# Peptides against a protein of PDB entry 5OOQ, part 171

Target 1, 227 residues: chain A of PDB entry 5OOQ
Amino acid sequence: YREDVRQVVTHPANALSFLQPGRLVEISVNGKDNYGWGAVVDFAKRINKRNPSAVYTDHESYIVNVVVNTMYIDSPVNLLKPFNPTLPEGIRPAEEGEKSICAVIPITLDSIKSIGNLRLYMPKDIRASGQKETVGKSLREVNRRFPDGIPVLDPVKNMKIEDEDFLKLMKKIDVLNTKLSSNPLTNSMRLEELYGKYSRKHDLHEDMKQLKRKISESQAVIQLDDL

## One batch from the design tools (peptide; made by RFdiffusion4, then SolubleMPNN)

Design b2_p25_7_s1 (from b2_p25_7 with S1P T7K F13L D19E H20V L22V)
Fold by OpenDDE base, seed 2:
Structure b2_p25_7_s1 (fold): chain B 227 residues (1-227), chain A 25 residues (1-25)
Amino acid sequence: as target 1 above (227 residues)
Amino acid sequence: PKPKVIKLENGSLLYDESEVPVSLP
């Protein structure tokens, strides 16, 4: 059930509106490499320049750049390619006793374990000298201030996911937490229906984003003509 | 509603955005 919730939360239709610069997200790459809480730099739709016809799943269709402070110091960070979520071999979080550094890594939505309630101030130029380290220091302080964990966005209260089937899923999870029996497999089948609804919502959001951009561009042109 | 602002030791800012309306970035 936790994975089912994660799939809904990290769907573009829900997640993208909460991936502002500085948003804290918990990162697990390929279900193996846990970087802990990082901070969002930005995101972009995934484009395959070599194969423009490539179709990605919804959760793999966007690349999120995140600052992490848990990168193993001897990781080949110089081999990181912007907007390539396929990380080079050797890119990994530091293990216990190893030193870590700050790095910006590209991840997919599928690598987001949780989205936090908190957002850091994100420097305008994260690539500038010392900026990643500043964010890294902030991340350490946040973790210190929240020893019980960084608050996670409530899918219903914060993210306003009001789908009836999702609400039912959440209720079932609550019941399971109280040691009542539920059928997990039945809920999984309903997720496909939910994804269909979320896909439609995503399309609307993208359309709105494009419209806002066009409006801004048109206004800029008008202002130039008035000069 | 405005985000709750927390000043960090390094002078940076932390925002609690839990009550901020959803906006497309």
Scores: peptide ipSAE 0.596, ipTM 0.900, DockQ to the pose 0.480
Fold by OpenDDE base, seed 4:
Structure b2_p25_7_s1 (fold): chain B 227 residues (1-227), chain A 25 residues (1-25)
Amino acid sequence: as target 1 above (227 residues)
Amino acid sequence: PKPKVIKLENGSLLYDESEVPVSLP
């Protein structure tokens, strides 16, 4: 059930509106490499320049750049490529007793475990010397201030996911947390139906984003002509 | 509703945006 909720929350139609620069997100790459809480730098639609016809799943169709402060110090961070979520071999979080460094890593939506209700101030040029370390210090302080964990966005109250099947799923989880009765298979079938509805919302979201970009570009051109 | 602002020791700002309406990026 938790995975079913995660799939809905991290779907582009729901998640992208909450991935502003500085948004805190909990990161688990490929369900194995836990980097803990990081901060969003930016995101972009995944484009394969070598294969423009490549089709990605919804959860793999966007790349999110995030600052983490848990990268193993001897990881080959110089091999990281912006907007390439296929991480080089040896890129991993520090284990217990190992030293860590700050790094910007590209991840897919599928690597987001949770979206927090907190947002850091994000420097405009995070790749400039010392900026990622500043964010790393902020992340350490946030973790210290929230020893019980960073508060997670409520899918219904905060994210405004109002789908009836999702609400039923949430109610079942609440009941299960109380009664320990799970029927995950029935919920997974309904999740596929939910994805069909979210696809329409995703298309609208992309259209709105493109429209906002065009408006901003047009305003910038007008300002240049007035100079 | 405005975000709640928390000042960090390094001078950076932390925002609680749980009550902020959804804005499309």
Scores: peptide ipSAE 0.591, ipTM 0.897, DockQ to the pose 0.497
Fold by OpenDDE base, seed 3:
Parts: C-alpha cells; structure tokens; sequence
Structure b2_p25_7_s1 (fold): chain B 227 residues (1-227), chain A 25 residues (1-25)
C-alpha cells in the first residue's frame, strides 16, 4: 500500500516540481540498494541518443542526479556516467562497518522512496573538488538533527495532489491502517486500480505540470539570490 | 510564504519548504 502511494508521489506530474537543486530525497535503487537520504543536483528527461524511439515508463522517463554520502568506498565511482541510470557493477551503498564516500549518482524517479520537505543549499559546481563532501557533511548533520527521520512531504497538504482517484487511494490506505477493512486482498487490488486510473488521467496533463515546474524553479532561484 | 532558513554548523543553509505554496493548474 505504501508502494501505491509512492508510485503516485514519484510520478513526473507530481515529483518534478519538488526536485529542485538541494531537495532531500530518500533513495533506494532496484529495491535493494538503500543509499538513505541524498540531495538532488538536477534532473533531465531521459533521452536515448542511440535509440531515440526508446519508450520509457513514466517513472523511468527522467534521470535525477543526486548526491549521496553512503557510497561504498571501493565502488567504481569513476565509471559513473551522468544521466545514465544503469549503474556499473559494484556501485552500492556501504554496509555496516564499511567506509562510505560522497558520490553523485544518476537515478530514476522509481528509485525515490520519499521526497523530503527540506532542501539544502546546493553548490553551483557540485563536481568541483570538495563540494560533494560539503554536501555530505550537511546531509550527516541533517540526519543528526532529525533522528526520527527527515520529514516527508505530505502528498495532499504539501504536494497539493488533489486528484479524486488519489484521494480515494489515500482513504483506502487509511481504512486499511485502521483495520476497518475485512478483506486486505480485495482492497489491495482496488488500490492498484485507483492508481491506474490516476496515472492515465494525469499523463495527459504532464506538459502543463512541467511548465509550472519551470516557473516555480525560477522563483526559487530568485529567492535564494535575495538571501 | 518563504521557506524557513536554518543555518548548519558547516555554514551551509537548509531550507524548510514544507509551507511553500505549489502552483496548481
């Protein structure tokens, strides 16, 4: 059920407006590689230059570059290519007892577990020497300041997802969480159906959402310059 | 509303943008 919400939240129509530089996001790659909270550098629409006709799912159609501070130290980070979400073998988070380093990794929207309500100041040249480490230190401090976890954006209150099908989805989840439903299996199937309806409806409005994102990003930059 | 600004120990800035309005269609 949490996955159903995640699918809606990470849909381009909703997520991209909140992926400004420095936005904190919780990262899980391939459902197994948990990098924890990282910071967004930038994002771009996924383009396959070798196969321009390639069709990606909505959640795989954008590449998000993120700074993580949990990369295993012996990972072949030099093999990372910007905007290539197919990570080289050996790219993984550090396990317990292993040393970690800061790295910029390209991920898809599908690798975002949560979007935080916090945004770090992101250096303009994150690839410059020492900049990733600075962000990494900031991430550590943020995690220390929020021992119960970084606050996640509320899909309704913060992200303003007001779609009726999504609201129904959320209501169904709430009902399940309160154990007011007698048939979890039936409810799960219904949640998937609701997500499907939502997705189909919002695919038609993606272009409009992208335009609004660009406007909001420009405004955010102006505000930062005034500080 | 403007984001809440938090100064970090390393001199960097953290912004709480939970209250920043989202432009709806």
Amino acid sequence: as target 1 above (227 residues)
Amino acid sequence: PKPKVIKLENGSLLYDESEVPVSLP
Scores: peptide ipSAE 0.590, ipTM 0.888, DockQ to the pose 0.377; fails the geometry check
Fold by OpenDDE base, seed 5:
Structure b2_p25_7_s1 (fold): chain B 227 residues (1-227), chain A 25 residues (1-25)
Amino acid sequence: as target 1 above (227 residues)
Amino acid sequence: PKPKVIKLENGSLLYDESEVPVSLP
């Protein structure tokens, strides 16, 4: 059930509106590498230059750049490729007793465990010397201030997910937290229906984003012509 | 509704955006 909720929350149709610079997100890469809470730098639609016809799942169709403060110090961070979510071997969070550093890593939406209701001020140039470390210090302080965990966005109240099947799922989870689990197969079918609805919403979102870009480009051209 | 602003010890800012409406990126 938690995974079902995560799939809905992290779908582009829902998540992208909450991935502003500085948004806190909890990161787990490949289901094994837990970086904890990081801060969003930016995101972009995933483009495969080598294979433009590549089709990605909805959750793999965007790359999110995030600052983490839990990168193992001896990780080959110099091998990180911008906008490539396939991380080099050896890129991992620090284990207990190991030293960590701040790094910017590219992840997919599928690597977001949760989205927080908190946002850090994000420096304009995160690649500048010392900026990642500043964000890292802020992340440490936030974790200290929220010992019970960073508050997660409410899918209904905050994210305004109004899908009836999702609302029913949430109600079931609430009931199950107090009672025994319902059949997971019924939830999987509902999730597929939700994905179908969100896929349509995603398409609309992409169209709107493309339109905004075209408008911005047109305005830039007008400004150039006025020069 | 505006975000609640929290000053951090390092001089940075933390925003509680739980009451901020959904905006398209």
Scores: peptide ipSAE 0.595, ipTM 0.898, DockQ to the pose 0.506

Design b2_p25_7_s2 (from b2_p25_7, 9 letters changed)
Fold by OpenDDE base, seed 5:
Structure b2_p25_7_s2 (fold): chain B 227 residues (1-227), chain A 25 residues (1-25)
Amino acid sequence: as target 1 above (227 residues)
Amino acid sequence: PEPEVIELESGSLLYDESEVPVSLP
């Protein structure tokens, strides 16, 4: 449904410049483990030391470290490996009625559901005792202050995504959203058709996206140095 | 546009719509 929009937004060419420390992102791992809104610590290009020839998809080519406050308390967080997005068995969000803790988890861009237009102040050393919990407290307060949901970055106005086909898609989505209340099924089908069309065109513009990614990576490096 | 600062009891929050890095108060 909204997956194609998410794919564009979370593509390295678009997302990396907005993954500053403290940036709020909504996290869903493997399409099932919903951690809710977390805060970005940092990110790095994914490197496989065991298989240097490994090729990752664009959405799997970076590791993003995020603080979440929804980790199940009995999760084996001690088994988490830095820069390894393959999470150990048992790493999961707390269910209703379960206690949660704060944790830093490594995720890929593919695990980002949305990017917020909010940034938290981040401790200098997030690994120090008590620092994750401070961020966790801030996340709870943010959720309280935004009961209607955390604002999401506008792909066009904020992220400056200028792909013509994407712009057309977004305009159509806006029109359909105004009509969703009248005929949800028809509008949903139409959105899927639009996403499918865009997806096909996206494949044709891969070279342009790769160039944009390079620019984004350079900007991201600058951001990391300035922060 | 400069990010809007929102004060939290637990710290500070920026309403940041920019890709340009900003410092949090």
Scores: peptide ipSAE 0.228, ipTM 0.753, DockQ to the pose 0.277
Fold by OpenDDE base, seed 3:
Structure b2_p25_7_s2 (fold): chain B 227 residues (1-227), chain A 25 residues (1-25)
Amino acid sequence: as target 1 above (227 residues)
Amino acid sequence: PEPEVIELESGSLLYDESEVPVSLP
């Protein structure tokens, strides 16, 4: 059930508007490499220059660059390529007892476990020496200040996801969490159906187009202020 | 409403629910 919600939340139509620089996101790569909370640097639509006709799923269609402070120290971070979410072998979070370093990693939307309601003020040039470490210190401080966990954006209240099928999904999850339903299996199947309906009903293409327009407009305004 | 800014030792943090990506100053 949590996965179904995550799929909706991390869909480009919903997530991208909340992936501003400094946005805190919880990162899990391939469902096994948990980097914890990182900070968004930027994102871009995934383009395969070698195969322009490559079709990606919605959740793999964007690359998000994030600063993490949990990278294993001996990871081959020099092999990381911006906007390439296929991470080199050996790129992993530090395990217990291992030393970690700060790194910028490219991830897909599918690697976002949750989106926080917090944003860090990011350095202008995150690639400059020492800047990612500054972000790393900030991440540690945030984690210290929020011992019960970093607040997660509410999909309905904060993200304004108002799709009826999604709302039904959320209500159903709430019912399940309160143990008001006696048949978890039936409820699971229904959740999948609701997610399927959401995915089919939404003109995700138009939503994404509108989002791109808003992003472009926002960037234009920022450029004007820098002038 | 303007996002609340929290000062950190290593920087600043803000509560932000903006629906449009913007650069932080």
Scores: peptide ipSAE 0.239, ipTM 0.769, DockQ to the pose 0.280
Fold by OpenDDE base, seed 2:
Structure b2_p25_7_s2 (fold): chain B 227 residues (1-227), chain A 25 residues (1-25)
Amino acid sequence: as target 1 above (227 residues)
Amino acid sequence: PEPEVIELESGSLLYDESEVPVSLP
């Protein structure tokens, strides 16, 4: 059920509106490499220049650039390619006892475990010297301030996911947290139907453009106040 | 609801539950 919820939450129709710069997201790449909580830099529609006809799943159709502070220090970060979520060999989080560094990594929506209700102030130029480390310090401070974990967006209350089947799923999860008796397979089939509905309802490309505009407008307001 | 701003030593933190990007201070 947790995976089912994750699939709905990380669907572009739901997730993109909450991937503003500085948004905290919990990152797991390929279900193995846990980077912990990182901060969103930006996102873009995935484009394969070598294969323009490539069709991606909804969860793989966007690239999210995130700052992580858990990158293994000896990882070949110089081999990271912007907007390429296929990470080079050796790119991994630091293990226990290993030193870590800050890095910007491109991930897919499928690599998001959870979306937090916290946003960091992000430097204007994250690629400038020292800026990633500043974000890294902020991430450490956040983790310190939230020892019980970073608050996760409520799919219903915050993300406004109002699909009836999803609401039923959430209710079942609540019941299961008390009784453990429901069949996960039945819910999985319903999720496919939900994804179909989302895909039909939302022009994800247009949604992304609208979000970018809103971000730009917000930044413009800040500049006006500084002026 | 307006996002709550939490001051960090390293910068600012927003408690943001909105779909609309809010300007960071």
Scores: peptide ipSAE 0.170, ipTM 0.751, DockQ to the pose 0.267
Fold by OpenDDE base, seed 4:
Structure b2_p25_7_s2 (fold): chain B 227 residues (1-227), chain A 25 residues (1-25)
Amino acid sequence: as target 1 above (227 residues)
Amino acid sequence: PEPEVIELESGSLLYDESEVPVSLP
């Protein structure tokens, strides 16, 4: 269900109006290279000057330039070309233990995993010396301030997607999420009731309540990932 | 609801839960 939602959300008819400069987007290139949250610089319709008759899918028909702060330090970033989404070999996110740098990368709409409710104030000339690093610092601060993740645009409330089939899909997801959230809560309440029978100590009950909340939150996140 | 502005050391962040994204000044 998540992929179906993503396809609708990232369609040009829906996404482009929310890709203003500074918009935070979660980036996964070709479904494998996860750069995390980046900031939109600009976008343009994809034009093949060598093959004007080239037909692109809707999701491949626009190029979005984004600032990321997770580029592997030894990536050949000098080979990056604006508005060319075919990334050179070796362009990848830093792995655990590797150093990262800031870079502007061109991506397609298909490489957007999520569109955030947050927008950064962007420098006028992102290609000027030091400007992408400033955005990179802002992205680090945002990640620190939002450890549970960046808030994602609501497709219905925020993006005003009114397609009937999409609304039905969203309702199904909401029902599933409610069931998934209610089950951990019900299980947590039952566990609290069970534990309350065993532990008359108020401190253990509060600790268990906090632990149950953490478990419920973790399970909700996992179950959301399985959708 | 007015967008909440979060000031960062390196810039500003606008948080908008509104139906229409507010343009940054």
Scores: peptide ipSAE 0.102, ipTM 0.709, DockQ to the pose 0.310

Design b2_p25_7_s3 (from b2_p25_7 with K2E N10S F13L D19E H20V L22V)
Fold by OpenDDE base, seed 2:
Structure b2_p25_7_s3 (fold): chain B 227 residues (1-227), chain A 25 residues (1-25)
Amino acid sequence: as target 1 above (227 residues)
Amino acid sequence: SEPKVITLESGSLLYDESEVPVSLP
């Protein structure tokens, strides 16, 4: 069920409006490289210049640049390419006892484990010397202040996902969490079915365009308030 | 609800977009 919820939450139609600069996201690359909580820099639609006809899944169709403070110090970070989510060999989080550094890494939506309900104020130029480290310090402070974990956006209350099938899924999850007696396999199959129905009901391309417009409008409002 | 702004020791600001402001210890 958790994976099914993650699939819905990280779908572009739902996630992109919450990937503002500074948004905290929990990152797991390829299901094995856990970078912990990072901060969103920006995102863009994935474009393959070498193969313009490349078709990506919804969860792989966008690249999110995130600041992490858990990069292994000896990782070849100089080989990182913006907007290339295929990370070079050796790019990995620090293991226990290893030193870490701050880095900006490009990830897909599929690498987002969770979206936090918190945002950091991001430096205007994250590429400037010392700025990534500033974000890294902030991330450490946030983790310190939230020892029980950074709060995750509520898909319904915060993200306003009001799809009926999704709501039913969430209710089922709540019931299952309270009543462990239900067969997990039967429930997982139902969740996949519900997600499938949800995905089919939405024209993702149109939804994404609408979302981009809303994001742009929201950013404009923020800029006006900062001015 | 307006996001709650929290000043961190690092000088950065934290915006809480939860409906219920998280009480920072």
Scores: peptide ipSAE 0.031, ipTM 0.660, DockQ to the pose 0.318
Fold by OpenDDE base, seed 3:
Structure b2_p25_7_s3 (fold): chain B 227 residues (1-227), chain A 25 residues (1-25)
Amino acid sequence: as target 1 above (227 residues)
Amino acid sequence: SEPKVITLESGSLLYDESEVPVSLP
């Protein structure tokens, strides 16, 4: 059930409006590399220059650049390529007892485990010397201030996901959490069906286009105010 | 609710967008 919710939350139609610079997101790459909470730098639609006709899944169609402070110190960070989510071999979070460093990594939406309700004020040039380390210090302080975990955006209350099928899914999850007697397998199948219905009913592609336009317009306004 | 701005010791600011999209000051 958590995965089904995550799929909806991290869908571009829902997630992109909350991926402003400084947004805290919990990062898990390939389901194995947990970087913890990082800060969004920016995002862009994934474009394959070599194959412009390449079709990506919705969750792989955008690249999000994030600052993490948990990169293993001996990771080949110099091999990282902006907007290339295929990470070089050896890029991984530090394990217990290992030293970590700050790094900017490109991830897909599918690598977002959770979206936090907090945003950091981000340096103007995160790639400048020392700036990622500043963000890293801030991340450590945030983690210290929130020992029980960084608050996660509520999909309904905060993200305003009002899709009827999604709301039904959420209600079912709540019922399952309260009623231990339901067969988890049967409920999982029902959740998959609901997600399927959600995906089929909504022209998510059109919604994404509209959202992208709104984001671009909003960014333009911010830039005008900063000038 | 007014956006809550939290000042970090590191000098960075964070704000809570849980209820209303907070515009960066």
Scores: peptide ipSAE 0.033, ipTM 0.670, DockQ to the pose 0.354
Fold by OpenDDE base, seed 1:
Structure b2_p25_7_s3 (fold): chain B 227 residues (1-227), chain A 25 residues (1-25)
Amino acid sequence: as target 1 above (227 residues)
Amino acid sequence: SEPKVITLESGSLLYDESEVPVSLP
């Protein structure tokens, strides 16, 4: 169901009005390259100059340029072409232990994992020297301030998606979440969290983060089994 | 609701479009 929600949220009819400059979006390219949270620079309708009659799916019909701060340092970023979502070979996020740099990458709507309810102030000229790094620093600070994750736009309350089928889907998800919250596993995690509250504040925060991840993972597994 | 503006240490501004203001730690 999460993928179904993502498909609706990232559809041009819903997403484009929330892709203002500075909008935070979580980026996963081709389902394998996770760049984490980036900031929107701009977007445009995809045009194929070689084949003007090319028809793209709705989720591939727009290109979004985003600043990421997780690009592998040795990636051939000089080969990136604005508004070309076909990324050169070697363009990838840094792995654990690797150094990263800031870069502007063109992505499709299909590469948006989530849309945040936060926006950064963006420089007027992102291509100017040092501007990408400034945005990168801001992204790091945001991630630090939101250790449990950047808040995601509520599809109904924030995005005002009023499609009846979508609302039905959301209701189903809510019912499932309620059932999951009553699950002994979820209850045990809450107990662990409560016990953690009696430990040092630093340990509590880490424990809460781990518990939230475990809960999220457990919910994901259960949802996959129910799908 | 008008977005809440938060000043970052980096000098950038953050706009929160949540209906409920996000409490920053």
Scores: peptide ipSAE 0.035, ipTM 0.660, DockQ to the pose 0.314
Fold by OpenDDE base, seed 4:
Formats: sequence, C-alpha cells, structure tokens
Structure b2_p25_7_s3 (fold): chain B 227 residues (1-227), chain A 25 residues (1-25)
Amino acid sequence: as target 1 above (227 residues)
Amino acid sequence: SEPKVITLESGSLLYDESEVPVSLP
C-alpha cells in the first residue's frame, strides 16, 4: 500500500513542483541502496543522447541530482556523470563501520522513497570545492534535530493531490491499517486496481506538460529575480 | 551555526542565520 502511494507521490505530475533546490528527499536506488535523506540540487528531463528515441516510464523520465552524505568512501565517484542515472559499478552507500563521503548522484523519480517537508538553503555552486560537504554537514544537523525521522510531505495537505481515485486509495489504506483484514492479498489487489484507475483516468502526459510549463514559468521568474 | 527554520506553505526552509532567506515565489 505504501508503494502505491509512493508511485503517485513520485509521479512527475506531483513530485516535480516539490523538487526545488534544497528539498530533502529520502533515496533508495534499485530498491537496495539506501542513501537516506539527501538534498535536491536540480532536475531535468531524461534525454538519451545515444538513443533519442528511447522511451522511459514516467518515473524514469526525469533525473534528479541529489547531494548525499552516505556515499561509500571507496566508491568510484569520479565516474559519476551528471544526469546519468545508470550508476557505475561500485557506487553504493556506506555500510555499518564504513566511512562515507558527500557526493552528488543522479537518480530517477523511482528512487525517491519519500519527499520531506524541509528544504535546505543550497549553495549557488554545489560543484565547487567544499560546497557538497557544507550540505553534508547540514544534512547531519537535520538528522540530529529529527531523530524520529524527517517529516514527510502530506500528499493531500501539502502536495494538494486532489484526485478522487487517489483520495479513495488513501481512505482504503487508512481502513486497511485500522482493520486487521483477514486477507491481505485481496486487499492488495484492490489497491492495485485503484492505482490502475488513477493512472488511466489521468492524462499524465498532459499533466506533465502543464507542470513543465509551470516549471518553466517559475524558472523564468527566478531568472528575473536574479537579474 | 544552527540552522533556522522558516515555515513555508509546503513545509519549512532551513537556513543558516548568517544568510538571508530568499522568499521562494
């Protein structure tokens, strides 16, 4: 059930407007590499230069660059390429007892486990020497201040996801959490059906276009403020 | 310095007290 909510929350139509620089996001790559909470640097639509005709799923169609402070120290971070979410072999979070470093990694929306309600003030040039370490220090401080975990954006109250099918999904989850349902499998199938209805009902492509326009407008406003 | 928090519509902005928070549009 949490995965179904995650799929909706991390969909471009919903997530991109909350991926401002400094936004805290919880990162899990390939379902196994947990980097913990990182800070968004920027994002861009995924473009395959080698294969411009490549079609990506909605959750793979954008690349988010994030600062993490949990990269294994001996990871080949020099092989990381901005906006290439196919990570080199050996890129992984530090395990217990291993030393970690700060790194900027490109991830897909599918690698976002949760979106936090906190944003860090980000350096203007995160790629400059020492800047990622500054962010890393801030991340450590945030984790210290929130020992019970960083607050997650409420999909309805904060993200303003007002889709009726999604709201029904959320209600169903609440009911399932309260009811020790005798058949978890049947309940999971119903949630998949609700998610399926959500995905079919929404012209996610059109929603994405509208969001792209809003993002472009916002970027224009930021540029105007920088002038 | 300990980061300060500014409450935003979508959540909170953490910033260093030495920095002036930029009003996010």
Scores: peptide ipSAE 0.036, ipTM 0.594, DockQ to the pose 0.088; fails the geometry check

